# Peptides against a protein of PDB entry 5OK6, part 17

Target 1, 215 residues: chain A of PDB entry 5OK6
Amino acid sequence: ELPGLDSQWRQIENGESGRERPLRAGESWFLVEKHWYKQWEAYVQGGDQDSSTFPGCINNATLFQDEINWRLKEGLVEGEDYVLLPAAAWHYLVSWYGLEHGQPPIERKVIELPNIQKVEVYPVELLLVRHNDLGKSHTVQFSHTDSIGLVLRTARERFLVEPQEDTRLWAKNSEGSLDRLYDTHITVLDAALETGQLIIMETRKKDGTWPSAQL

## One batch from the design tools (peptide; made by RFdiffusion4, then SolubleMPNN)

Design b1_p10_1_s3 (from b1_p10_1, 3 letters changed)
Fold by OpenDDE base, seed 5:
Structure b1_p10_1_s3 (fold): chain B 215 residues (1-215), chain A 10 residues (1-10)
Amino acid sequence: as target 1 above (215 residues)
Amino acid sequence: SIPFSDSDWA
């Protein structure tokens, strides 16, 4: 059953648990397509439950690039293309109006950056490869706040590297050269890694030499 | 040269 229009407004727009609440690192927030949200605002502000302004089911279709991988379109802007809601507010809207059939929720995490909390709408998608098989990439998402050490561990796991095997990472830079990721404690952000960037995992040879040292 | 050309690591 839909709650009263004023109750819906207060539940979603409040500064304590709604859209205006402070961001906290690690919390889940959800994207809602802007036109749907504006239609909902108009409906609940209109004061007539039988109004033709009823928003219907939440439909984020315009935010997706495809309906296969449910990847977001590039360049979406908060306040223009979507609004962000905390998990509680999102779940209320879904409970009241439903979500378009087969469409996944667009869940994102709050990350802590230097001096700001932000909902990470676009995690970094890295192309992980082995030095000896550059043609077989694994696309993996990372937070900008994830360490290079996590990228390395993830690469080792994806390529089934044995614990005793030594590995290191290289990033292909914009000039097409390779920069070695020496510091595994810095973040993806600190390393300036970008979506679509090639990350090469080099495995140490059994003789103790690195493949890259023989070039 | 990319040190990891398919030719350099064969």
Scores: peptide ipSAE 0.029, ipTM 0.667, DockQ to the pose 0.477
Fold by OpenDDE base, seed 3:
Structure b1_p10_1_s3 (fold): chain B 215 residues (1-215), chain A 10 residues (1-10)
Amino acid sequence: as target 1 above (215 residues)
Amino acid sequence: SIPFSDSDWA
């Protein structure tokens, strides 16, 4: 059963626990398609429960570029394309109205940046490859706050690198050259890594030489 | 230049 319209409005839009609440690092927030959310706002503000403004189930279809991998469209803007809700508010709306069948929730994390908290709507998708097989990529998502050390560990795991094998990373830059990722303690953000960027894992040869040093 | 040759892909 739907709660009263004023109760819905207060639960979702209140400045303490609703849409306008402060961001907190590590919390989950959810995207809601803007048109649906505006229709819901009109419904609950109209004061008529039998109104033709009933929003129906949450449908985020327009935010996805594909229904296979459920990737978001590029360039979506908060307040224009979607609204961000804290987990509690999202779960209330889903409980009241439902979510379109087969659609996953669009869950995102609040990250701590040096001067701001932000919902990371677009984590960095890196193309991980081995130096000796550039045709076999693993696409992996990383937070901007993840370390290069995590990227390296993830690459080693995906490529089943043995613990005794020495490895290092290279990033292909916009000029098509390779920049070596020397510092593994810096973040993906600090390294200025971008979505779709090729990251090459180089494995040290048994003779102790690096493949890149022989060219 | 890509510091990996096509020969390292074999």
Scores: peptide ipSAE 0.027, ipTM 0.664, DockQ to the pose 0.455
Fold by OpenDDE base, seed 1:
Structure b1_p10_1_s3 (fold): chain B 215 residues (1-215), chain A 10 residues (1-10)
Amino acid sequence: as target 1 above (215 residues)
Amino acid sequence: SIPFSDSDWA
């Protein structure tokens, strides 16, 4: 059952779980398409539940670039293309209005950057490969706050590297050369890694030599 | 930067 219009407005905008609540690292937030949200605002502010301004089900179709992988379009802007809602507010709206059939929710995490908390709308998608099989990539999402050490562990897991095997990472730069990721404690952000960037995992040979040292 | 191209690694 739909709550009263004033109750809806209070829960979504002004509640402890509303749009204006402080961001907290690790919390889930959800994207809502801006025109739908503005239609909802107009509906609940109008004071008539039978109004022709009824927003219908949430439809984020315009935010997706494809309906196969449900990837977001590039360059979407908060306040222009979408609104961010905390998980509780999102779940209320979905419960009241529904979500378009077959469309997934757009869940994102709050990350802590050095001076600000932000909802990470665009995690970094890295192309993980092995040095001896560059044609076999694994696309994996990472937060900008994830360490290079996590990228290395994830690559080792994806390629079934044994614990006793020694490995290191290289990033392909914009010039097409390889930069070695020496520090595993820096973040993906600090390393300036970008979506679509190729990350090469080098495995040490049984003779104790590195493949790249023979080039 | 270590000057390895995809051709040097492949």
Scores: peptide ipSAE 0.029, ipTM 0.665, DockQ to the pose 0.741
Fold by OpenDDE base, seed 4:
Structure b1_p10_1_s3 (fold): chain B 215 residues (1-215), chain A 10 residues (1-10)
Amino acid sequence: as target 1 above (215 residues)
Amino acid sequence: SIPFSDSDWA
């Protein structure tokens, strides 16, 4: 059953647990398509539960590039294309109105950046490859706050690298040269890694030489 | 040039 319109507004828009609550690192937030959200706002502000302004099911279709991988469109802007709701508020709206059939929730994490908390709407999608098979990529999402060490571990796992094999990473830069990722303690952000960037995992040869040292 | 060829892992 839908709660009263004023109760809905208070539950979703409050500054303590709703849309305006402080961001906290590691928490889940959800995207809601802006037109649907505005329609909901108009409905609950109208004071008539039987109003023609009833928003219906949450429909985020316009935020997706495709209905196969459910990737977000590039260049979506908070406040223009979507609003962000904390998990509790999202779950209330879904329980009240439903989510469009077959659409996944657009869950994102709050990350801690040096001077700000942010909902990471666009995690970094890296193309992980082995230096011997550049044609076989694994696309993996990373937070901007993830370490290069995590990228390396993830690459090793994806490529089934044995624990005794020594590996290192290279990033293909915009000039088409390779920059070695020496420091595994820096973040994806600190390394300035971008979505679609090729990350090459080099595996040390059995003779103890690196493939890249022969060039 | 990318200092890796498909042949470097044979």
Scores: peptide ipSAE 0.031, ipTM 0.696, DockQ to the pose 0.369; fails the geometry check

Design b1_p10_1_s4 (from b1_p10_1, 3 letters changed)
Fold by OpenDDE base, seed 3:
Structure b1_p10_1_s4 (fold): chain B 215 residues (1-215), chain A 10 residues (1-10)
Amino acid sequence: as target 1 above (215 residues)
Amino acid sequence: SIPFSDSDWS
């Protein structure tokens, strides 16, 4: 059974635990398609439960680029395309109205940037490749707050690199040249890595030489 | 072999 309309409004829109609550690093937030959310607002503000303004089940279909990988469309804007809700508010709405069958929730994490907390709607998708086999890529998502060291470890794991093998990363830049990622302690953000960027893992040869030094 | 031109490495 649906709670009373005023109760729904207070639970979702209250300044302490609702949509307007402060962001906290590591928390999960969820995207709700803007049109659905506005329909829900109109329904609960109208005061008539039998009104034609009933929003139905949550349907985020318009936010997805595809229904295979459930990738978000590029360039979605908060407040225009979607609303962000804290996990508790999202779960209330899903429990009351349901979610479209087969559609996954759009869960995102709050990240801590140097001066602000932000919901990371778009984590960085990197194309990981080996220097000797560019045709075999692994697409992996990273937070902007993840270290280059994590990217390197992830690449080593995906390519089954033995612990004794020495490896380093290169990023293909917008000019088509390769920038070496020397510092593994900086973040993906600090390195200015972008979605779709090619990251090349170079493995040191048994002779102690680097493949790149022989070009 | 690295499938990049020599000019692609900085």
Scores: peptide ipSAE 0.028, ipTM 0.659, DockQ to the pose 0.125
Fold by OpenDDE base, seed 2:
Structure b1_p10_1_s4 (fold): chain B 215 residues (1-215), chain A 10 residues (1-10)
Amino acid sequence: as target 1 above (215 residues)
Amino acid sequence: SIPFSDSDWS
């Protein structure tokens, strides 16, 4: 049974625990399609549970570019295309109204940037390759706040690099040249890495030379 | 040009 309309409104829109609550780094937030959310607002503000304004199941279909990988469309805007809800509020709405059959929740993390917290709706998808097999990419998602050191460790793990093998990263830039990622302590954001960017893991030769130094 | 060639499988 649905809670009372005023109770629903207070639980979802409460500034302490609902939509307007402060962002906290590492917490999960969820996207809700804007038209559905506006219909829900109209329903609960109307004060009549028998109203024709009942929103039905949550349906985020318009936010997805595909129903195979459940990738978000590019260029979605908060407040126009979707609203962000904290996990508790999302779970309440799902429990009350349901989620469209087969659709995954659109879960995103709060990240800490130097001056702000934000929900990272679009993490960075990097194409990880080895220097000697550029045709075999591993697509991996990273936060903008992840270190280049994490990208390197992830590449090593994906390519089953032995602990004794020395490796380093190169990023293919917009000009088609390679930029060496020297500092592994900077973030993906600081390195200005973008979705779809090719990241090349170079492995040091057994003779102690680097493949790139022979070119 | 990408400095890495597929041919460095020596």
Scores: peptide ipSAE 0.032, ipTM 0.677, DockQ to the pose 0.304
Fold by OpenDDE base, seed 4:
Structure b1_p10_1_s4 (fold): chain B 215 residues (1-215), chain A 10 residues (1-10)
Amino acid sequence: as target 1 above (215 residues)
Amino acid sequence: SIPFSDSDWS
């Protein structure tokens, strides 16, 4: 059963557990398509539960570029295309109105950047490849706050690299050259890695030489 | 040039 309109507004828009709640690192937030949310706002502000302004099921279809991988469209803007709700508020709305059949929730994490907490709507999608097979990529998502060490570990896992094999990363830059990712303690953000960027995992040869040192 | 080729399957 839908709660009273004032109760709905209070649960969703409050500053403690609702939309206005301060961001906290590691928490899950959810995207809600802006037009649906505005219709919901109009509905609950109208004071008539039987109003023609009833928003129906949450429908985020316009936020997706595809219904196969459920990737977000590029360039979506908070407040224009979507609103962000904390998990509790999202779950209330889903419980009250439902989510469009077959659509996944758009869950995102709060990350801590040097001077700001932000919901990471667009994690970095890196194309992981091996130095000896550049044509076989694994697309993996990383947070901007993830370390290069995590990228390396993830690459090793994806390529089934044995623990005794030594590996290092290179990033293909905008000029088409390769920059070695020497420091594994810096973040994806610090390394200025971008979505769609090719990351090459180089494996040390059995003779102890690096493939890149022979060129 | 990318210092890796698809032929470096050693």
Scores: peptide ipSAE 0.035, ipTM 0.707, DockQ to the pose 0.345
Fold by OpenDDE base, seed 1:
Structure b1_p10_1_s4 (fold): chain B 215 residues (1-215), chain A 10 residues (1-10)
Amino acid sequence: as target 1 above (215 residues)
Amino acid sequence: SIPFSDSDWS
């Protein structure tokens, strides 16, 4: 059953538990398409539950670039294209109005950047490859706050690298050259890694030489 | 660091 309109508004817009609540690192937030959200606001502010302003089910179709992988369109802007809701508020709206059939929720995490918390709407998708098999890429998502060390560990895991094998990373830059990722303690953000960027894992040879040192 | 060309790896 739908709660009273004033109760819905207070539950979703309440600054302590709703849309205006403080961001906290690691928490899940959800995207809601802006026009739907504005229609909902108009409905609950109208005071008539039988109003023609009823928003219907949540429909985020306009936020997706495809219905296969459910990737977001590039360049979406908070407050213009979507509204961010904390998990509790999102789940209330879904329980009250439903979500369009077949659409996944658009869940994102709060990350901590230097002196700011932000919902990471666009995590970085890296193309992980081995130096000796560039044709077999693994696309993996990383946070901008993830370390290069995590990228390396993830690459090792994906390629089933044995613990005794030594590995290092290279990033293909915009000029088409390879930059070695020497510092594994810096973040994906600090390394300026971008979505679609090729990351090459080099494995040390059994003779103790690096493949790249022979070039 | 000496950047390597992708052509050296392919």
Scores: peptide ipSAE 0.029, ipTM 0.681, DockQ to the pose 0.522

Design b1_p10_2_s1 (from b1_p10_2, 5 letters changed)
Fold by OpenDDE base, seed 3:
Structure b1_p10_2_s1 (fold): chain B 215 residues (1-215), chain A 10 residues (1-10)
Amino acid sequence: as target 1 above (215 residues)
Amino acid sequence: LIPFSDSDWS
């Protein structure tokens, strides 16, 4: 049974765990398509549960670019295309109205940036390749807060690099040159890495030389 | 210059 309309409104908008709740690092938030959310607002504000303004099931279809990988469309804007809800509020709405069949929830994490908490709607998707086999890419998602050291470890794992092999990363920049990611302690954000950027893992030769130093 | 030779990319 649906809660009373005033109770729904208070739980989702005005509650301590509502839409305007302060962001906390590591928490899960969920995207809700804006049109559906506005329809829900109109329904609960109307005060008539038998109203033609009933929103139906949550349907985020317009936020996805594909139904295979469930990737979000690029350039979605909070408040225009979607609203963000804390996990508790999302779960209430799903329990009350349901989620469209086959659609995954759009879960995102709150990340801590130097002076702000933000829901990371778009993690950075990097194209990991080996210096000697550019045709075999691994697309891997990273947080903007992840270290270059994590990117390097992930690349080593994906390419089955032996522990004794020495490796380093290069990023292909917008000019088509390669920038060496020397500092592994900086973040993906600090390194200004972007989605779709090619990250090349260079493996040191057995002779102790780097492939890149022979050019 | 891409610091990898075309031969390392073939």
Scores: peptide ipSAE 0.035, ipTM 0.674, DockQ to the pose 0.473; fails the geometry check
Fold by OpenDDE base, seed 2:
Order: sequence, then C-alpha cells, then structure tokens
Structure b1_p10_2_s1 (fold): chain B 215 residues (1-215), chain A 10 residues (1-10)
Amino acid sequence: as target 1 above (215 residues)
Amino acid sequence: LIPFSDSDWS
C-alpha cells in the first residue's frame, strides 16, 4: 500500500533523512533517473493518488550504456540526468513503486575528499597487467580515495603473487610512457589515475634485479 | 617503448 502523498514527500525530501540530508563518508546513495523522479514529484505534489501522474516503477534504463554489465553512461550530470537519494529514501521508493524488472540498483558510496564529501558516481576502473604479459588485463574498480598501496595489494591478489615476491607499479601515461608509482600512500586521485588506464605490476627477479632496470 | 621485454622470462 502506498503511504499518503504528503507522507511520501516528507519521507523522501526531508532534509534530515531524505534527499537533502548531509553526506556521510562510507554511506550508500542511489541514483534515480531524473524524469521518473520529476514524475514522482508531480504525483505526490498533486495530492490525488488516483491521478494520471502516477510514476510507475522506477526505471533507470536511460542511465545505463548496456543491460549486460549495467555500466553507467559517461557524462551523466546530477540534477539533469539523475537525482541522488540516501539508502533509506531509495528503499522506500522501491518498496512503494518497485524497480524495473531485472535492473540492478545504482548504488554509490559517499567518499571524503580533502575539502568535500561527494557521492562517487564514477569510480576509477584500472587495467591491471603484469610486466611480462601485457595482453592479460584484470579490470578492477577503485575509489579515487583508495591508496596506491591498495591498488598494488589488489594486483598482487589478482595475479596470485606470493607474499615473498617483491612488486611495484607503473602507470602508462597519456604520452604512452610509464610513470613509476613510487609512493604507495597517495590516493588514486593524487596519482591522477583515470578509468581505462593501464597499470603495470612489475615483479622483482629472484636475483634481486628489476626487469625494467635491464633496459 | 614499454620498458618490459618478453625475453626476460625465459
């Protein structure tokens, strides 16, 4: 059963617990397609539950580039293409209206940047490779706030690197040269790593030499 | 030039 229209509006738009609530690092927020959300606003503001303005189920189809991987389209803009809702508000809307059959929720995390909190709509997708097999990539998603140390650990895990093996990272830059990721304490953002960027894990040889030092 | 040669793993 749908709650009263005024109750729906207060629950979703309430500045303390709704759409306008403060962002908190690590919390989940959800994308809702803008036209659906505007239709919902019109419905609940109209005051008539039998209105022809009923929004139907949430349908985020226009936000996806494909229905296989459920990746977002590039260049989506908050307030134009989608709205962000906190998890509680999203779950209310889904419980009241449903979500289009087979569509996953578009869940994103609040991240803390040096001066702001934001919902990270586009995490960084890195192409992890080994220096000896550049043709076998593992695509892994990282937050801009993740450390290079986490990228290195993740690469080691994906490539089944033994704990005693010494490894380091290189990033392929836009000029096609390789920049060494020496500092593992900086973030993906601080290192200016971008989606689709090739990250090369170099493994130290048993003789204690690095493959890259022999060139 | 990618500073990794395939030959280093033989």
Scores: peptide ipSAE 0.031, ipTM 0.672, DockQ to the pose 0.279
Fold by OpenDDE base, seed 4:
Structure b1_p10_2_s1 (fold): chain B 215 residues (1-215), chain A 10 residues (1-10)
Amino acid sequence: as target 1 above (215 residues)
Amino acid sequence: LIPFSDSDWS
């Protein structure tokens, strides 16, 4: 059953679970397509539950680049293309109006950056490869706040690297050269890693030499 | 030049 329009407005905009609540690191937020949200705002502000302004089911179709992987379009802007809602507000809207059939929720995490908390709408997609098979990539998403150590561990896991094998990472830079990721404690952000960047996992040879040292 | 060739894993 739909709550009263004033109750909906208060719950979504001004509640402890409302759109304007402070961001907290690790919390889930959800994207809602802006036109749908504006239609909902108009509906609940109109005061008529039977209004032709009824928003219907949440439809985020315009935010997706594809309906296979449900990848977001690039360059979406908060407040223009979508609004961010905390998990509770999202779940209320979904319970009241539904979500378009087959569409996944667009869940994102709040991350803590050095001077700001932000909903990470675009995690960094890295192309993980082995130095011996550059043609076989694993695309993996990382937070900007994830450590290079996590990237390395993830690469080792994806490539089924045995615990006794030594590995290290290289990033292909914009000039097409390889920069070694020496510090595993820095973040993806600190390393300036970008979506689509090739990350090469080098595995130490059984003789104790590194493949890259032969060049 | 990417300093890795397919041959570097043998």
Scores: peptide ipSAE 0.037, ipTM 0.672, DockQ to the pose 0.320; fails the geometry check
Fold by OpenDDE base, seed 5:
Parts: structure tokens; C-alpha cells; sequence
Structure b1_p10_2_s1 (fold): chain B 215 residues (1-215), chain A 10 residues (1-10)
């Protein structure tokens, strides 16, 4: 059953548990398409439950690039294209209005950067490849806060690298050259890795030589 | 220097 309009507004817009609550690292937030959210605001502020301003089910279709992978469109802006809600507020809206059939929720995590918390709407999508089979990429999402060590571990797992095999990463830069990722303790952000960037996992040969050292 | 031959990265 839908709660009263004033109760809906107070539940979603409050500063303690609603839209304006402080961000905390690791928390889940959800994207809501801006026009739907504005329609909901108009409905609950209008004070008439039978109003023609009823927003219907949450429909985020305009935020998606495709309905296959459910990737977000590039360049979406908070407050213009979408609103961010904490998990509790999102779940209330979904329980009250429903979500469009077949659409996944757009869940994102709060990340902690050196001086700010933000919802990471766009994780970094890296193309992981082996040095000896560049035609077989694994696309994997990483947080900007994830370490290069995590990228390396993930690459090893995806490529079924044995624990005793030694591996290292290279990033293809914008100039087409390869930069070796020496420090595995820095973040994806610190390494300036970008979405669509090719990350090459080099595996050490059984003779103890690196493939790249033979050039 | 591309540490792999150009044929590997093209």
C-alpha cells in the first residue's frame, strides 16, 4: 500500500536516511531517472493522490545505452539526468511504485577519494589480455580505488594462471606505447587507467625470461 | 619502445 504523500516525501528527501544523507564509503546508492523523480516530487507535493501527476513505475530506460548489457550512457550528470538515492530510499520507491519490468536497478558504490566521498557511477572498464593472445580480451570493471594488485589478481584468475607463474601488467597508453605498471599498490586512479584501456598481462617464461625482454 | 612486436599490438 502506498503511504501518504507527505510520508513519502519525508521518507525519501530527509537528510538522515534519504537523498540528502551523507555519503559513506562502501554504501550502495541507486540511480533514478531525473524526469521520473521530478514527476514523483510533483505528485507528492501536489497533495492529491488521485492526481494525473502519478509517476507510475520507475523507468530508467533513458539512462541505458542498451538493454542487453544494461550499460549506462556516457556523460550522464547527477541532478540533470539522474538522482542518487541511498538503498533504503530506493527500496521504498520500488516497493511503492515498482520498477519497469526487466530493468535492473542501477546500483553504485560510494568510494572514498583522498578528499571526497562520491558515488562511483562510472567504474573503470578495462580490457584484460594476455601478451601472447591479444585477440582475446576480458572486459572487467574496477573501481578507481581498486589497486593495480587487484587488477593483476583478477587478470590471473580470468586467464587461469597457476599460482607459481609470475606475471606483470602493462597498460597501452594514448600514444600506443606500453607503460609497465610496476607499483601494484597504487590505485587504478593513481595509474590514470581509463575505460576501454588495454591492460596486457605478461607471463614469465619457464626459462625465467620475460617475453618483453627478447626485443 | 613497445616491448612486444608491433604485430602483437596492432
Amino acid sequence: as target 1 above (215 residues)
Amino acid sequence: LIPFSDSDWS
Scores: peptide ipSAE 0.038, ipTM 0.677, DockQ to the pose 0.367; fails the geometry check

Design b1_p10_2_s2 (from b1_p10_2, 4 letters changed)
Fold by OpenDDE base, seed 5:
Structure b1_p10_2_s2 (fold): chain B 215 residues (1-215), chain A 10 residues (1-10)
Amino acid sequence: as target 1 above (215 residues)
Amino acid sequence: SIPFSDSDWA
């Protein structure tokens, strides 16, 4: 059953648990397509439950690039293309109006950056490869706040590297050269890694030499 | 040269 229009407004727009609440690192927030949200605002502000302004089911279709991988379109802007809601507010809207059939929720995490909390709408998608098989990439998402050490561990796991095997990472830079990721404690952000960037995992040879040292 | 050309690591 839909709650009263004023109750819906207060539940979603409040500064304590709604859209205006402070961001906290690690919390889940959800994207809602802007036109749907504006239609909902108009409906609940209109004061007539039988109004033709009823928003219907939440439909984020315009935010997706495809309906296969449910990847977001590039360049979406908060306040223009979507609004962000905390998990509680999102779940209320879904409970009241439903979500378009087969469409996944667009869940994102709050990350802590230097001096700001932000909902990470676009995690970094890295192309992980082995030095000896550059043609077989694994696309993996990372937070900008994830360490290079996590990228390395993830690469080792994806390529089934044995614990005793030594590995290191290289990033292909914009000039097409390779920069070695020496510091595994810095973040993806600190390393300036970008979506679509090639990350090469080099495995140490059994003789103790690195493949890259023989070039 | 990319040190990891398919030719350099064969």
Scores: peptide ipSAE 0.029, ipTM 0.667, DockQ to the pose 0.473
Fold by OpenDDE base, seed 1:
Structure b1_p10_2_s2 (fold): chain B 215 residues (1-215), chain A 10 residues (1-10)
Amino acid sequence: as target 1 above (215 residues)
Amino acid sequence: SIPFSDSDWA
């Protein structure tokens, strides 16, 4: 059952779980398409539940670039293309209005950057490969706050590297050369890694030599 | 930067 219009407005905008609540690292937030949200605002502010301004089900179709992988379009802007809602507010709206059939929710995490908390709308998608099989990539999402050490562990897991095997990472730069990721404690952000960037995992040979040292 | 191209690694 739909709550009263004033109750809806209070829960979504002004509640402890509303749009204006402080961001907290690790919390889930959800994207809502801006025109739908503005239609909802107009509906609940109008004071008539039978109004022709009824927003219908949430439809984020315009935010997706494809309906196969449900990837977001590039360059979407908060306040222009979408609104961010905390998980509780999102779940209320979905419960009241529904979500378009077959469309997934757009869940994102709050990350802590050095001076600000932000909802990470665009995690970094890295192309993980092995040095001896560059044609076999694994696309994996990472937060900008994830360490290079996590990228290395994830690559080792994806390629079934044994614990006793020694490995290191290289990033392909914009010039097409390889930069070695020496520090595993820096973040993906600090390393300036970008979506679509190729990350090469080098495995040490049984003779104790590195493949790249023979080039 | 270590000057390895995809051709040097492949």
Scores: peptide ipSAE 0.029, ipTM 0.665, DockQ to the pose 0.747
Fold by OpenDDE base, seed 4:
Structure b1_p10_2_s2 (fold): chain B 215 residues (1-215), chain A 10 residues (1-10)
Amino acid sequence: as target 1 above (215 residues)
Amino acid sequence: SIPFSDSDWA
């Protein structure tokens, strides 16, 4: 059953647990398509539960590039294309109105950046490859706050690298040269890694030489 | 040039 319109507004828009609550690192937030959200706002502000302004099911279709991988469109802007709701508020709206059939929730994490908390709407999608098979990529999402060490571990796992094999990473830069990722303690952000960037995992040869040292 | 060829892992 839908709660009263004023109760809905208070539950979703409050500054303590709703849309305006402080961001906290590691928490889940959800995207809601802006037109649907505005329609909901108009409905609950109208004071008539039987109003023609009833928003219906949450429909985020316009935020997706495709209905196969459910990737977000590039260049979506908070406040223009979507609003962000904390998990509790999202779950209330879904329980009240439903989510469009077959659409996944657009869950994102709050990350801690040096001077700000942010909902990471666009995690970094890296193309992980082995230096011997550049044609076989694994696309993996990373937070901007993830370490290069995590990228390396993830690459090793994806490529089934044995624990005794020594590996290192290279990033293909915009000039088409390779920059070695020496420091595994820096973040994806600190390394300035971008979505679609090729990350090459080099595996040390059995003779103890690196493939890249022969060039 | 990318200092890796498909042949470097044979």
Scores: peptide ipSAE 0.031, ipTM 0.696, DockQ to the pose 0.367; fails the geometry check
Fold by OpenDDE base, seed 3:
Structure b1_p10_2_s2 (fold): chain B 215 residues (1-215), chain A 10 residues (1-10)
Amino acid sequence: as target 1 above (215 residues)
Amino acid sequence: SIPFSDSDWA
């Protein structure tokens, strides 16, 4: 059963626990398609429960570029394309109205940046490859706050690198050259890594030489 | 230049 319209409005839009609440690092927030959310706002503000403004189930279809991998469209803007809700508010709306069948929730994390908290709507998708097989990529998502050390560990795991094998990373830059990722303690953000960027894992040869040093 | 040759892909 739907709660009263004023109760819905207060639960979702209140400045303490609703849409306008402060961001907190590590919390989950959810995207809601803007048109649906505006229709819901009109419904609950109209004061008529039998109104033709009933929003129906949450449908985020327009935010996805594909229904296979459920990737978001590029360039979506908060307040224009979607609204961000804290987990509690999202779960209330889903409980009241439902979510379109087969659609996953669009869950995102609040990250701590040096001067701001932000919902990371677009984590960095890196193309991980081995130096000796550039045709076999693993696409992996990383937070901007993840370390290069995590990227390296993830690459080693995906490529089943043995613990005794020495490895290092290279990033292909916009000029098509390779920049070596020397510092593994810096973040993906600090390294200025971008979505779709090729990251090459180089494995040290048994003779102790690096493949890149022989060219 | 890509510091990996096509020969390292074999």
Scores: peptide ipSAE 0.027, ipTM 0.664, DockQ to the pose 0.455

